Peptides against a protein of PDB entry 6EJA. Designs and how they scored, part 99

Target 1, 276 residues: chain A of PDB entry 6EJA
Amino acid sequence: VEYMPANPVRIAFVLVVHGRASRQLQRMFKAIYHKDHFYYIHVDKRSNYLHRQVLQVSRQYSNVRVTPWRMATIWGGASLLSTYLQSMRDLLEMTDWPWDFFINLSAADYPIRTNDQLVAFLSRYRDMNFLKSHGRDNARFIRKQGLDRLFLECDAHMWRLGDRRIPEGIAVDGGSDWFLLNRRFVEYVTFSTDDLVTKMKQFYSYTLLPAESFFHTVLENSPHCDTMVDNNLRITNWNRKLGCKCQYKHIVDWCGCSPNDFKPQDFHRFQQTARP

## One batch from the design tools (peptide; made by RFdiffusion4, then SolubleMPNN)

Design b2_p18_3_s2 (from b2_p18_3, 12 letters changed)
Fold by OpenDDE base, seed 5:
Structure b2_p18_3_s2 (fold): chain B 276 residues (1-276), chain A 18 residues (1-18)
Amino acid sequence: as target 1 above (276 residues)
Amino acid sequence: SADLEEALEYGEDLEAAE
């Protein structure tokens, strides 16, 4: 028997998409679409064909919107964080969309629960934020992520400029760029003018893969730190054989790994994955 | 995720190729 909440949470899904794979996006959208949720889609500035296709979708559904602004995003780019932050602001200003949770999503990572299960779970824990940590030595994480290095995004490239220090008094954390954030915390990140939020926005504007660490770090050092849950409720299509080996070195002065897009044959894993 | 260890290995390979 599934729990049916009296006041079910409504989710704002933010999708950041690029390329020409319109059919893949359509399949993903159909898989995640629900009439009670909201979908805010950013299309890369360079992906004009995809943008036209997404606009067509947005015209068919009242709960689907496309960002009027578009950024040129790259793997590991600081602009990805800017995209999320601006999307958060936009969503908070949409008074006709009463969302309770912010969830970023792509074809590379899906919620591990069905819609009903996810809604039931989040409705029960609506005051919590779900961020998955790296689960290893923090010093090693800092080194591997290059958090002690200064990066500059310019001309569709992440340039490594040199070394930097982690701000004093800040406990840095991170692990996954897939998160579930409640509206209250999103409001804090968007509108707070405290020293923490201000400094972290500045710090992460020169950070590689900032979305993997920014929200973790801000949350853990904020007055909202007690709301953190070390789980993002995601299934990620990791394949190290395909996703590593410095495949993005031509874009970033660093090496790393990325998850692979889900294929239809991969969806059977959603039902078999253990739930928190 | 990023990986400094892999980056170092890649850098060494580039230096060897030059």
Scores: peptide ipSAE 0.035, ipTM 0.536, DockQ to the pose 0.079
Fold by OpenDDE base, seed 1:
Structure b2_p18_3_s2 (fold): chain B 276 residues (1-276), chain A 18 residues (1-18)
Amino acid sequence: as target 1 above (276 residues)
Amino acid sequence: SADLEEALEYGEDLEAAE
């Protein structure tokens, strides 16, 4: 018998989408859509066709909204973090959307659990934040991520300017850029004026792939540090052969790996993979 | 995820091509 929570959590799904893959987005949307959750979609400023399609969807569903602002996001760009932070602020200001968790999704990363299982799980652990760590040597992670390097996003490019120091007294961490954050922590990140949040927002505005580390670092150094769970409850379609070949060098003065979109043939993986 | 090792390899390839 599946656990039925008395007060089920409601989720704000944030989708940052780009390109022309309207059909793929539609399939993903259908797969994750539920009437009790909320969907906030940012469409890249350059993706006008997709924006029109998403607007049409948003008009059909009361729990689907599109960001009135649009950014030109690039792979690894600091602007991606800005997109999430602004989305968080927007969602907190939407008093008619009583969401409990913030979850970002892409076509390349799906929740492992069914909606019912996810809701049941999050309802049980509603005070926790789920951020998957790299699970490796932290010094190696810092080096590989280029956290000790200064980047500047300009003209749709991430320029590597030189070296920098990680702020003293900060325990840097990171891993997956897919996270499940409770509303309380999102409020903290959005409205806190303490030195930690202020300093980290500044630091990560010049960081490559900031979403992979910002929330981890802020959480672990914050008064909310005891709420961290080292798991994001996701399955990501990783293929090193396809995703790790410096495919974004033209955009970023760095190399990295990106997940691949799931194909229909990959669906069996959702059924076979289980994470706590 | 970022990969410095991959970046170095790529850089070496570019330098070799120049």
Scores: peptide ipSAE 0.033, ipTM 0.518, DockQ to the pose 0.081
Fold by OpenDDE base, seed 2:
Structure b2_p18_3_s2 (fold): chain B 276 residues (1-276), chain A 18 residues (1-18)
Amino acid sequence: as target 1 above (276 residues)
Amino acid sequence: SADLEEALEYGEDLEAAE
């Protein structure tokens, strides 16, 4: 039997979804759903069918909401970060949702632990933030990620405009775009007006795949830097042979890798909770 | 993740290969 903490953390799961794969989303949702957590779902502006489906779900569960705003996001787009940031603000303004952790999810990954294990673990380490770093040469990472390049998201395309400099005095880091952030850090990112947050929001608004680096960089350079844990507690289906190619050339002036979506059988590790 | 090396192979970047 898993240890039950006296004050279990409550998680705000943020799902950014698009396309027509409603069944896949439904499978994931069922796998991760728990009555004590919160689910905030952003549906791509272009995915109207999916939006309707998600709205139906949100009406059935009191702890499921859909963003009233919708962005048209593209692979690698800076708007993805905007989506997360706005979602964070929304979640902080939802006084009726006392969440302790922010966790983003996609069909390509899920937490390693069962719900009980995850809650127990996060309850013990509620003051920590979990971000997985790339674990290699940082200069090489910067180059490969194109962090020293200026990108502009416009007309459903990430345009590479030219070179740029990394802000002086900033230790850039990154890796996985899947993270577990505590409420305190989310509050800092959302409401801080310090130079770090301000500059990084500006910097990453012109960044390719910003979610893979923004939160890492902000955290490591912030007063919260000591709260970082180099682990995102995720399982991701990576197949570099299949997923790493210039498959997005039509929408991004760069190349990248994409993980594979999980299959239904991959969610066997989660405990399901009945609908309240 | 982004991949400059892959981009170079496909001519997506003007920088010289490392």
Scores: peptide ipSAE 0.031, ipTM 0.543, DockQ to the pose 0.096; fails the geometry check
Fold by OpenDDE base, seed 3:
Structure b2_p18_3_s2 (fold): chain B 276 residues (1-276), chain A 18 residues (1-18)
Amino acid sequence: as target 1 above (276 residues)
Amino acid sequence: SADLEEALEYGEDLEAAE
């Protein structure tokens, strides 16, 4: 059912990109670009070529900006969460960008369906937050994610230091590292000084793949817990054969999966794929 | 996503360095 909102939501797309896949990024950008939305792009500190390309794009569109700061993030690094949190703060401080939703993207992720469908859906559920849970045994999730392990990001490596305890009274959850968050919740995460946000920011600063669990955990334990929808409206290209090996052991003292970049052929599936 | 079981298979389950 097509919903035509009287006051359509405006989306802040945060793109976290690295490497040299400028053509792929350009294709994705063209596919998701709309004049009523906002695009805030972080390019890895080490990806200078890509940064130059992205800057060129940003100069052509008034609703496209590039982060003036750049982090050197690693796979599984806690710094990725810092990137999102800082971008959220930046976006909240941009008074000339009245966005309603925050959506993160990478070269390996794409919003499902059309812009009109996305906007219609989010406009109908503008008070909700969309986070996809793992949908499995939570204890197993904790173990596999290493949430009960302490990690330190240092010298482009995630060092496993030892065991740790999950804070008492906290219901841990997680799953996808792709999320659709409303402005109200982003404000809460950014500016709240309550014990939950403070402790979770600290806890997840020593966490492997923190973006897969931080926002879920904060939301579910917050006064905004009733706004959670177990759906992120994302298509992520997961390939276990290529992405779910210990191929990153040189970067992290853990094993895991990384999404693969989309190929041009993958875009055809976006309109046909059901919502997760 | 991370996988402890896979990490164990590759000997990545190191003792705590504390």
Scores: peptide ipSAE 0.036, ipTM 0.530, DockQ to the pose 0.082

Design b2_p18_3_s3 (from b2_p18_3, 12 letters changed)
Fold by OpenDDE base, seed 2:
Structure b2_p18_3_s3 (fold): chain B 276 residues (1-276), chain A 18 residues (1-18)
Amino acid sequence: as target 1 above (276 residues)
Amino acid sequence: SKDLEEALEYGDDLEEAE
């Protein structure tokens, strides 16, 4: 028997999409769409065809909107964080969308739970934030992520400028760039003027893959630190052979791993992880 | 209903490579 909460949470799904994968996006959208949730879609500035397709979808559903602004985001680019932060601000300013949770999605991930299960779960734990940590040596993580390096996004490239120090008194953490954040924490990140948020926004504006670490670091060092759950409740398609290469060296002065888009042959993983 | 402990069994694994 599925638990039905008396006051079910409503979710703001933020989709950051690029390229020409309209069919993939459509499949994902159909899988996650529900009338009680909200969908805010950012289409890469360079993906005009996809933008037109997404606009058509948004006109069909009252709870689907497209960002009026568009950024050109590259792999590992600091602009991705800017995209999320601006989306958060927009969503908070939408008074007609009473969402309780912020969830980011791409073609490279999929929610583990069905809608009913997810809503039931989040309704029970509505005061928590779900961020998956790397679970390894933190010093190694810092090195591998290049957090002690200064990067500049310019001309569709992440330029490594030199070394930098981690701000004093900050415990850096990170892991998955897929997260579930409650509205309260999103409000804090968006509107707080405290030293932590101010410093971290500045710090991560020159960071490679900032979304993998920014929210973790801010949360763990904030007054909301006790709300962290080390899980993001989703499946990301990781394939070391395909994703952990220097394939992006031409656009980033660094090497790392990236998730892969789901392929039909990967769907068996959903069946394996799908539990009642 | 599902509890937090059960939910913690799930999540994406991060693979890091240099």
Scores: peptide ipSAE 0.006, ipTM 0.430, DockQ to the pose 0.061; fails the geometry check
Fold by OpenDDE base, seed 1:
Structure b2_p18_3_s3 (fold): chain B 276 residues (1-276), chain A 18 residues (1-18)
Amino acid sequence: as target 1 above (276 residues)
Amino acid sequence: SKDLEEALEYGDDLEEAE
């Protein structure tokens, strides 16, 4: 018998979607949908067909909304962070949606826990933030992520402009771009005017793959640093043959890995994956 | 996550190859 919390947390799921993968999105949505949670969906500005499909879904469910604004997001683009930050602001302004946690998802990502397990777990640790760190040499991480490089997103491309310095006094960290953040920390990130948040927002506006390290870095250097848990409770399909290549070189002046769509053959991995 | 670790290891390989 699973533990049923007396005051279960409610989750705001933020989905950033693009392309024509309507069926995949529908499958994922059905898998994660629950009446007690909230779903806020951003559709890429260029994905009009998908936008129409998502709008239809949002009309059918009172706890599903679509961003009225749309960005043209690219892989590795700084605009992805902007999308999350704006979504956070929107969600905080939705007084009729009393969410406790912010969770981002894509069609290539699934939680490793069932809804009941996830809710039970987060209800127990409602004051914590879950961000998976790289767990390696930090200097090496900085280099491979290009954090010491200056990037500019322009014309649907991430241009590498040159070198930059990591701000002094800041402990940079990162890893997964899939995170579970409590409302309190989201409020801090959204509304704080302290030097940390201000400087990091500026710094990461010129960063490649900013979502992989922005929240980590802000959290660890903030008054909320003691709330960090080095786990994101996610499973992402990282098929090296498909996802780890320079396939986006035409868009980004960098190489890396991207998540792949889950296939039926990958389902066995869900059963094998457990929280560390 | 094993998947993330694998991805990061691959990234390291790319860095070393540059």
Scores: peptide ipSAE 0.008, ipTM 0.460, DockQ to the pose 0.111
Fold by OpenDDE base, seed 4:
Structure b2_p18_3_s3 (fold): chain B 276 residues (1-276), chain A 18 residues (1-18)
Amino acid sequence: as target 1 above (276 residues)
Amino acid sequence: SKDLEEALEYGDDLEEAE
């Protein structure tokens, strides 16, 4: 529904970028930039050229900032969730940026709506959180995502260490790693010390593709569960069935088929990637 | 799962970084 809101929401866009796709990022940025929103950009630790380019942009716009910390993130890496969580904390501590919604984007992603439509929509539903579920059998999802497996991020690789159990009493959900979260829920995720948030942060620190499931799971098991909307307002179809090709074996010890496992006793040889 | 194109980009970046 499109209307002119009296108190339009302001959006904090978090961009996680890597590589040398500066032109792509520039195109995306131009497409989504608005003076009333905020843009917080994380550049991969290894992407120094891109970082320099992004810094140039941030100096030109008062509502664009770059994370002072940088992590080396990989596809499926647990550090990606850490990136989002830390960026959320940073954004909450920025008292001069009164944002109402958190939206994550990549350089290749576009919202399905114009800015006016998006703002109107979110202003109407400012108390809701938008996460797209997988739309499949949940047990199959758990298996495919490897949620019942323990992973460790080390040396630009996600190592599978063994099996694990889903915490009791937790209903796991997920699907898309593109989400729209209201400030209230972000505050909850960031500052809550309840058992749910504490356990889930721990659990997902050893999870493959954590951003595809963490926020879904936390939300649905939290006191905020009634705010869940099964829609991420994105053009990307996350319900696409991808065949098992194990094409990412070089960076992740996981595919839908039968990857090799490291044994738990090898755990001491690995180190988790942390931001500097 | 993540978008295939995005995943491929990450893969390419890692290979280049090595």
Scores: peptide ipSAE 0.019, ipTM 0.483, DockQ to the pose 0.041; fails the geometry check
Fold by OpenDDE base, seed 5:
Structure b2_p18_3_s3 (fold): chain B 276 residues (1-276), chain A 18 residues (1-18)
Amino acid sequence: as target 1 above (276 residues)
Amino acid sequence: SKDLEEALEYGDDLEEAE
């Protein structure tokens, strides 16, 4: 059921883009652009051409900004998480951008839902955080993701340094690296000095594919754990024909499942969790 | 990137080894 909320949520879209696919990005941007939302774009440090083009776009719209800092990031690297965390901090410091939700996107994403549908849904559940868990055996997930291994991103390479232990008392979770996070949780992640956030930031700075697990793990072990919805409500499904298992192979050589076209009525199902 | 691919392959190898 779609409704017009009295106080519609405003979304901060964080776009992490790289390469030279400016046309693709432009297409996606036009598809998701709305005057009431905010767009914060990080362009890979190595993608100067794309950066120039994105800057041109940002100058045309008051609600579009480009990160003044740029990282050489890889989707599987710790630098990607750093990119998200820094962008979150930046967005929280932008007092002129009253966003309610954080949504990450890539240049390859394309919306399958209307803005109204997304806004209506998120406005109804504005206190929730949407992260899709792997839905499998947690031990297997840990091994598959290499969470029990120590990695170091250096010289654009992920170096495996050895084994490590999961911090005691922490329930590790993860799945999709696409998430919808409310401002309150983002504030917590950004500014909390509690042991959980501090330790997890440290832990995940040496993690492979940290964005697939960091926010899940932090949320589920935090005082905000009750806000977890085991669904990322991804608004994009551009390669549905490829199946759920390896839907992201075209952008990341990693098999992951993107949620199908969900409706607000499906929320009851979204409360299902695969928390360890 | 090539490095990412290698890292992902590592993950896949772990899965297959289980």
Scores: peptide ipSAE 0.011, ipTM 0.452, DockQ to the pose 0.072

Design b2_p18_3_s4 (from b2_p18_3, 11 letters changed)
Fold by OpenDDE base, seed 3:
Structure b2_p18_3_s4 (fold): chain B 276 residues (1-276), chain A 18 residues (1-18)
Amino acid sequence: as target 1 above (276 residues)
Amino acid sequence: DEELKEALEYGDMLEESE
């Protein structure tokens, strides 16, 4: 008998999508859709076809909305963090959507748990935040992520301007850019005016791949640090042979790995994946 | 730029480039 919580959590899924992968998005959406959850979808400003498709979906479901604003972001762009932060603010201002958790998704992401399992788990741990750390040497992580470098997103390019220092007293962490955040922490990130949040927002506005580190760093240095769980309960498709090429050198003054879209043959992994 | 439009995925373990 599956545990049925007395007060099940409701999830706000934020989907950040681009390109023309409408079929894959539709498949993923169907897999995660539930009437008790909320779906807020941002479509890249340049992806007009996809935007039209997503709008059609949003008209069919009362718990699906599309961002009225659209950003043009690039691989590694600092603007991705802005997208999440603005989405968080929007969701907090939607008084008719009483969500308890924020979960971000893309076309290259898929839940490894059933809805019932996910809801049961999050309902039990509703006061926790789930962020997956890199699990490696932190100094190496900082160097390889370019966190000690200053970047500027301009003219569809991430320009490397020079070196910078990590703010004093801040323990930097990061890893996966896929996270499960409770409403309380999202409220803190959105509305807090303390030095930590203010400085980190400024710092990460000039950061490459900011979503992989911002929330980790803010959480671990905040009064909410004891709510950290080193697990994001999701699977991404990482193929190092394909994703770890310098294919984005023309738009970013850095090279790195990018997650790949799931293929049908990858779906068998979902049943085999277990996370503690 | 079609390549730019599709290059919206994010990764980790980056390396410096010139």
Scores: peptide ipSAE 0.019, ipTM 0.524, DockQ to the pose 0.086; fails the geometry check
Fold by OpenDDE base, seed 2:
Structure b2_p18_3_s4 (fold): chain B 276 residues (1-276), chain A 18 residues (1-18)
Amino acid sequence: as target 1 above (276 residues)
Amino acid sequence: DEELKEALEYGDMLEESE
């Protein structure tokens, strides 16, 4: 018998979607949908067809909304972080949606637990934040992520402008761009005016793949640092043979790996996946 | 699970573009 919490947490799922992956999105949505949770969907500004489809879905469910604003995001773009930050603000301002956790999703990842398991787990650890760190040498991480480089998102391209210094006194960390954040921390990130949040927002506005590091770095350097759990409770379809190449040079002045969209053939792995 | 661990990691950057 699964433990049923007396006060189950409610989750705000933020879906950032683009392209024509309507079928994948539909599968993901069906898999994660529950009446007690909330779904906030951002559709890329360029994905008008998908936007229309998502709007139709949002009209069918009272707990599904689509962002009234839309950003044009590119792989590795700083605008992705902006998307999350704005979504967080929006969600905090939605007084009719009493969510406890923020979870981001895309077609490239999937929760490793059932809804009941996830809710039970998060209800038990409602004061924690779940961010998966890279687990490698931090200096290497900084170099490979280009955190010591200045990037500018412009004209659907991430331009490398030059070198920069990491702010003094900041312990940079990062890893997975998939996270589970409690409302309290989201409030801190959204509304805090302290030097940490202010500086990091500025810093990561010119960062490649900012979502992989921003929340980690802010959390670990914040008064909330003791709430970090090095686990994001999800699986991402990583295929290095396929995803680790310079396929994005036309978009970003950098070479790197990217997760692959899940294919139906990949879903069998979900049944075999256990927490480390 | 090591496979899961890897699957939870970030999109690893490879190198600077030329």
Scores: peptide ipSAE 0.019, ipTM 0.522, DockQ to the pose 0.086; fails the geometry check
Fold by OpenDDE base, seed 4:
Structure b2_p18_3_s4 (fold): chain B 276 residues (1-276), chain A 18 residues (1-18)
Amino acid sequence: as target 1 above (276 residues)
Amino acid sequence: DEELKEALEYGDMLEESE
């Protein structure tokens, strides 16, 4: 028997898109669209064609909006976190959008659950935050993520400037840059003036791939730490053979993996993901 | 809770660039 929530959660989907992936975006949008949810779309500042297309979509649906501001984001860039943080603030200020959960998406990401399943699950665990951790040695994670290195985003490049220390008393964590955050935690991240949030925002403004670690680290070191669930309830196409290259060396002074767009032949991977 | 058990895939960084 499937759980039917009495008060179903409503989701704010934040889509960060770039390039000319209009068709892919349309497919994803069609797949995830529901009248009871909200969709806030950021289009890269450089992607004017895509922006025009997305604006057209937003005019057709009352629960779809496009960010009035646009950032030029690069892979691995600190500005991606800024995009999320600003989007969170915007969404909290939208009093006409009573969302309960924040979920980020890209064209390379897909929810593993149907809308009904997702809503049912989140409604059951509405007080929890879902972030997937790396599941390995933390010291190794720090090294591999370059968290002990200082980066500067400038001229569409992430420059590695030197070494840095992890702030004292902070246990860093991270993993997937795809997360499901409840409104309460988003409010905390957005409006808290405590030392943790303040220091972490500063720290991660000079961090490579900050979205993979910022929310994890903030959550686990915050008064909300007991709400952590080590699961993000989604699948990202991480074809390591294709995505784990230094293909972005021209953009980032680091080598890592990037997600790939889903292809029909990739659907077999969904079968490996069990329904929670 | 079975609902919390799910296999997920994600990427990670590999190494310093030369």
Scores: peptide ipSAE 0.019, ipTM 0.491, DockQ to the pose 0.093; fails the geometry check
Fold by OpenDDE base, seed 5:
Structure b2_p18_3_s4 (fold): chain B 276 residues (1-276), chain A 18 residues (1-18)
Amino acid sequence: as target 1 above (276 residues)
Amino acid sequence: DEELKEALEYGDMLEESE
């Protein structure tokens, strides 16, 4: 059944990009660009050429902006979460951008569904948050993610400092670092001063791959927990040539690989995977 | 430097590094 929303949601796309893949970014941007949405682009501090290119694009479109601040991000780095959190704050402070949903993307991402389909879906479920969980044993997840380990991002490296304990009373969850968050939850994460948000921000400042777990954990332990849907926007990652055997060992004191968890068929299961 | 720039890919962790 086709859904025609009376008040279509507007999306803030947050793009975190790096390197010299300007053409790739341009292709992705063209694929996702719509006049009714908003695009906030963070370019890695070290990617000056790309930054110049992105700035040129931003000057051509009123609904495209580039972060005035730039972070040097690394694979698995805690700084990625900081990038998202700061972007969220910025977007909330942009009163001229009335966005309803936050969606993160990279330059290697490509939409599987049309804009109309996405907007229709999110307009119907505008009060929900979409985060895909790992779907495995939680203890195993904790071990694999190194959540019980303390990491420090320093000198373009994630240093493993030792063991740590997960805070008592917190149900840790995670999975995909691709999420669709409604404005209400983003506001909560950004401005809440409760113990949960405060503690989790601190905890995840020393976490490997924090974006894969932070928002899941915060949401599930928050008063907004009933808004969680165990699914997310499925997109195609065109940069699949990454190895999975300690490719980034020189950057992170841990072994991992890029995600391949995107499944187009999951789109149709959005409404079926809601959980409290 | 270029290698570090490419390190913006995130995924599942496999094992503890040595």
Scores: peptide ipSAE 0.016, ipTM 0.527, DockQ to the pose 0.069; fails the geometry check

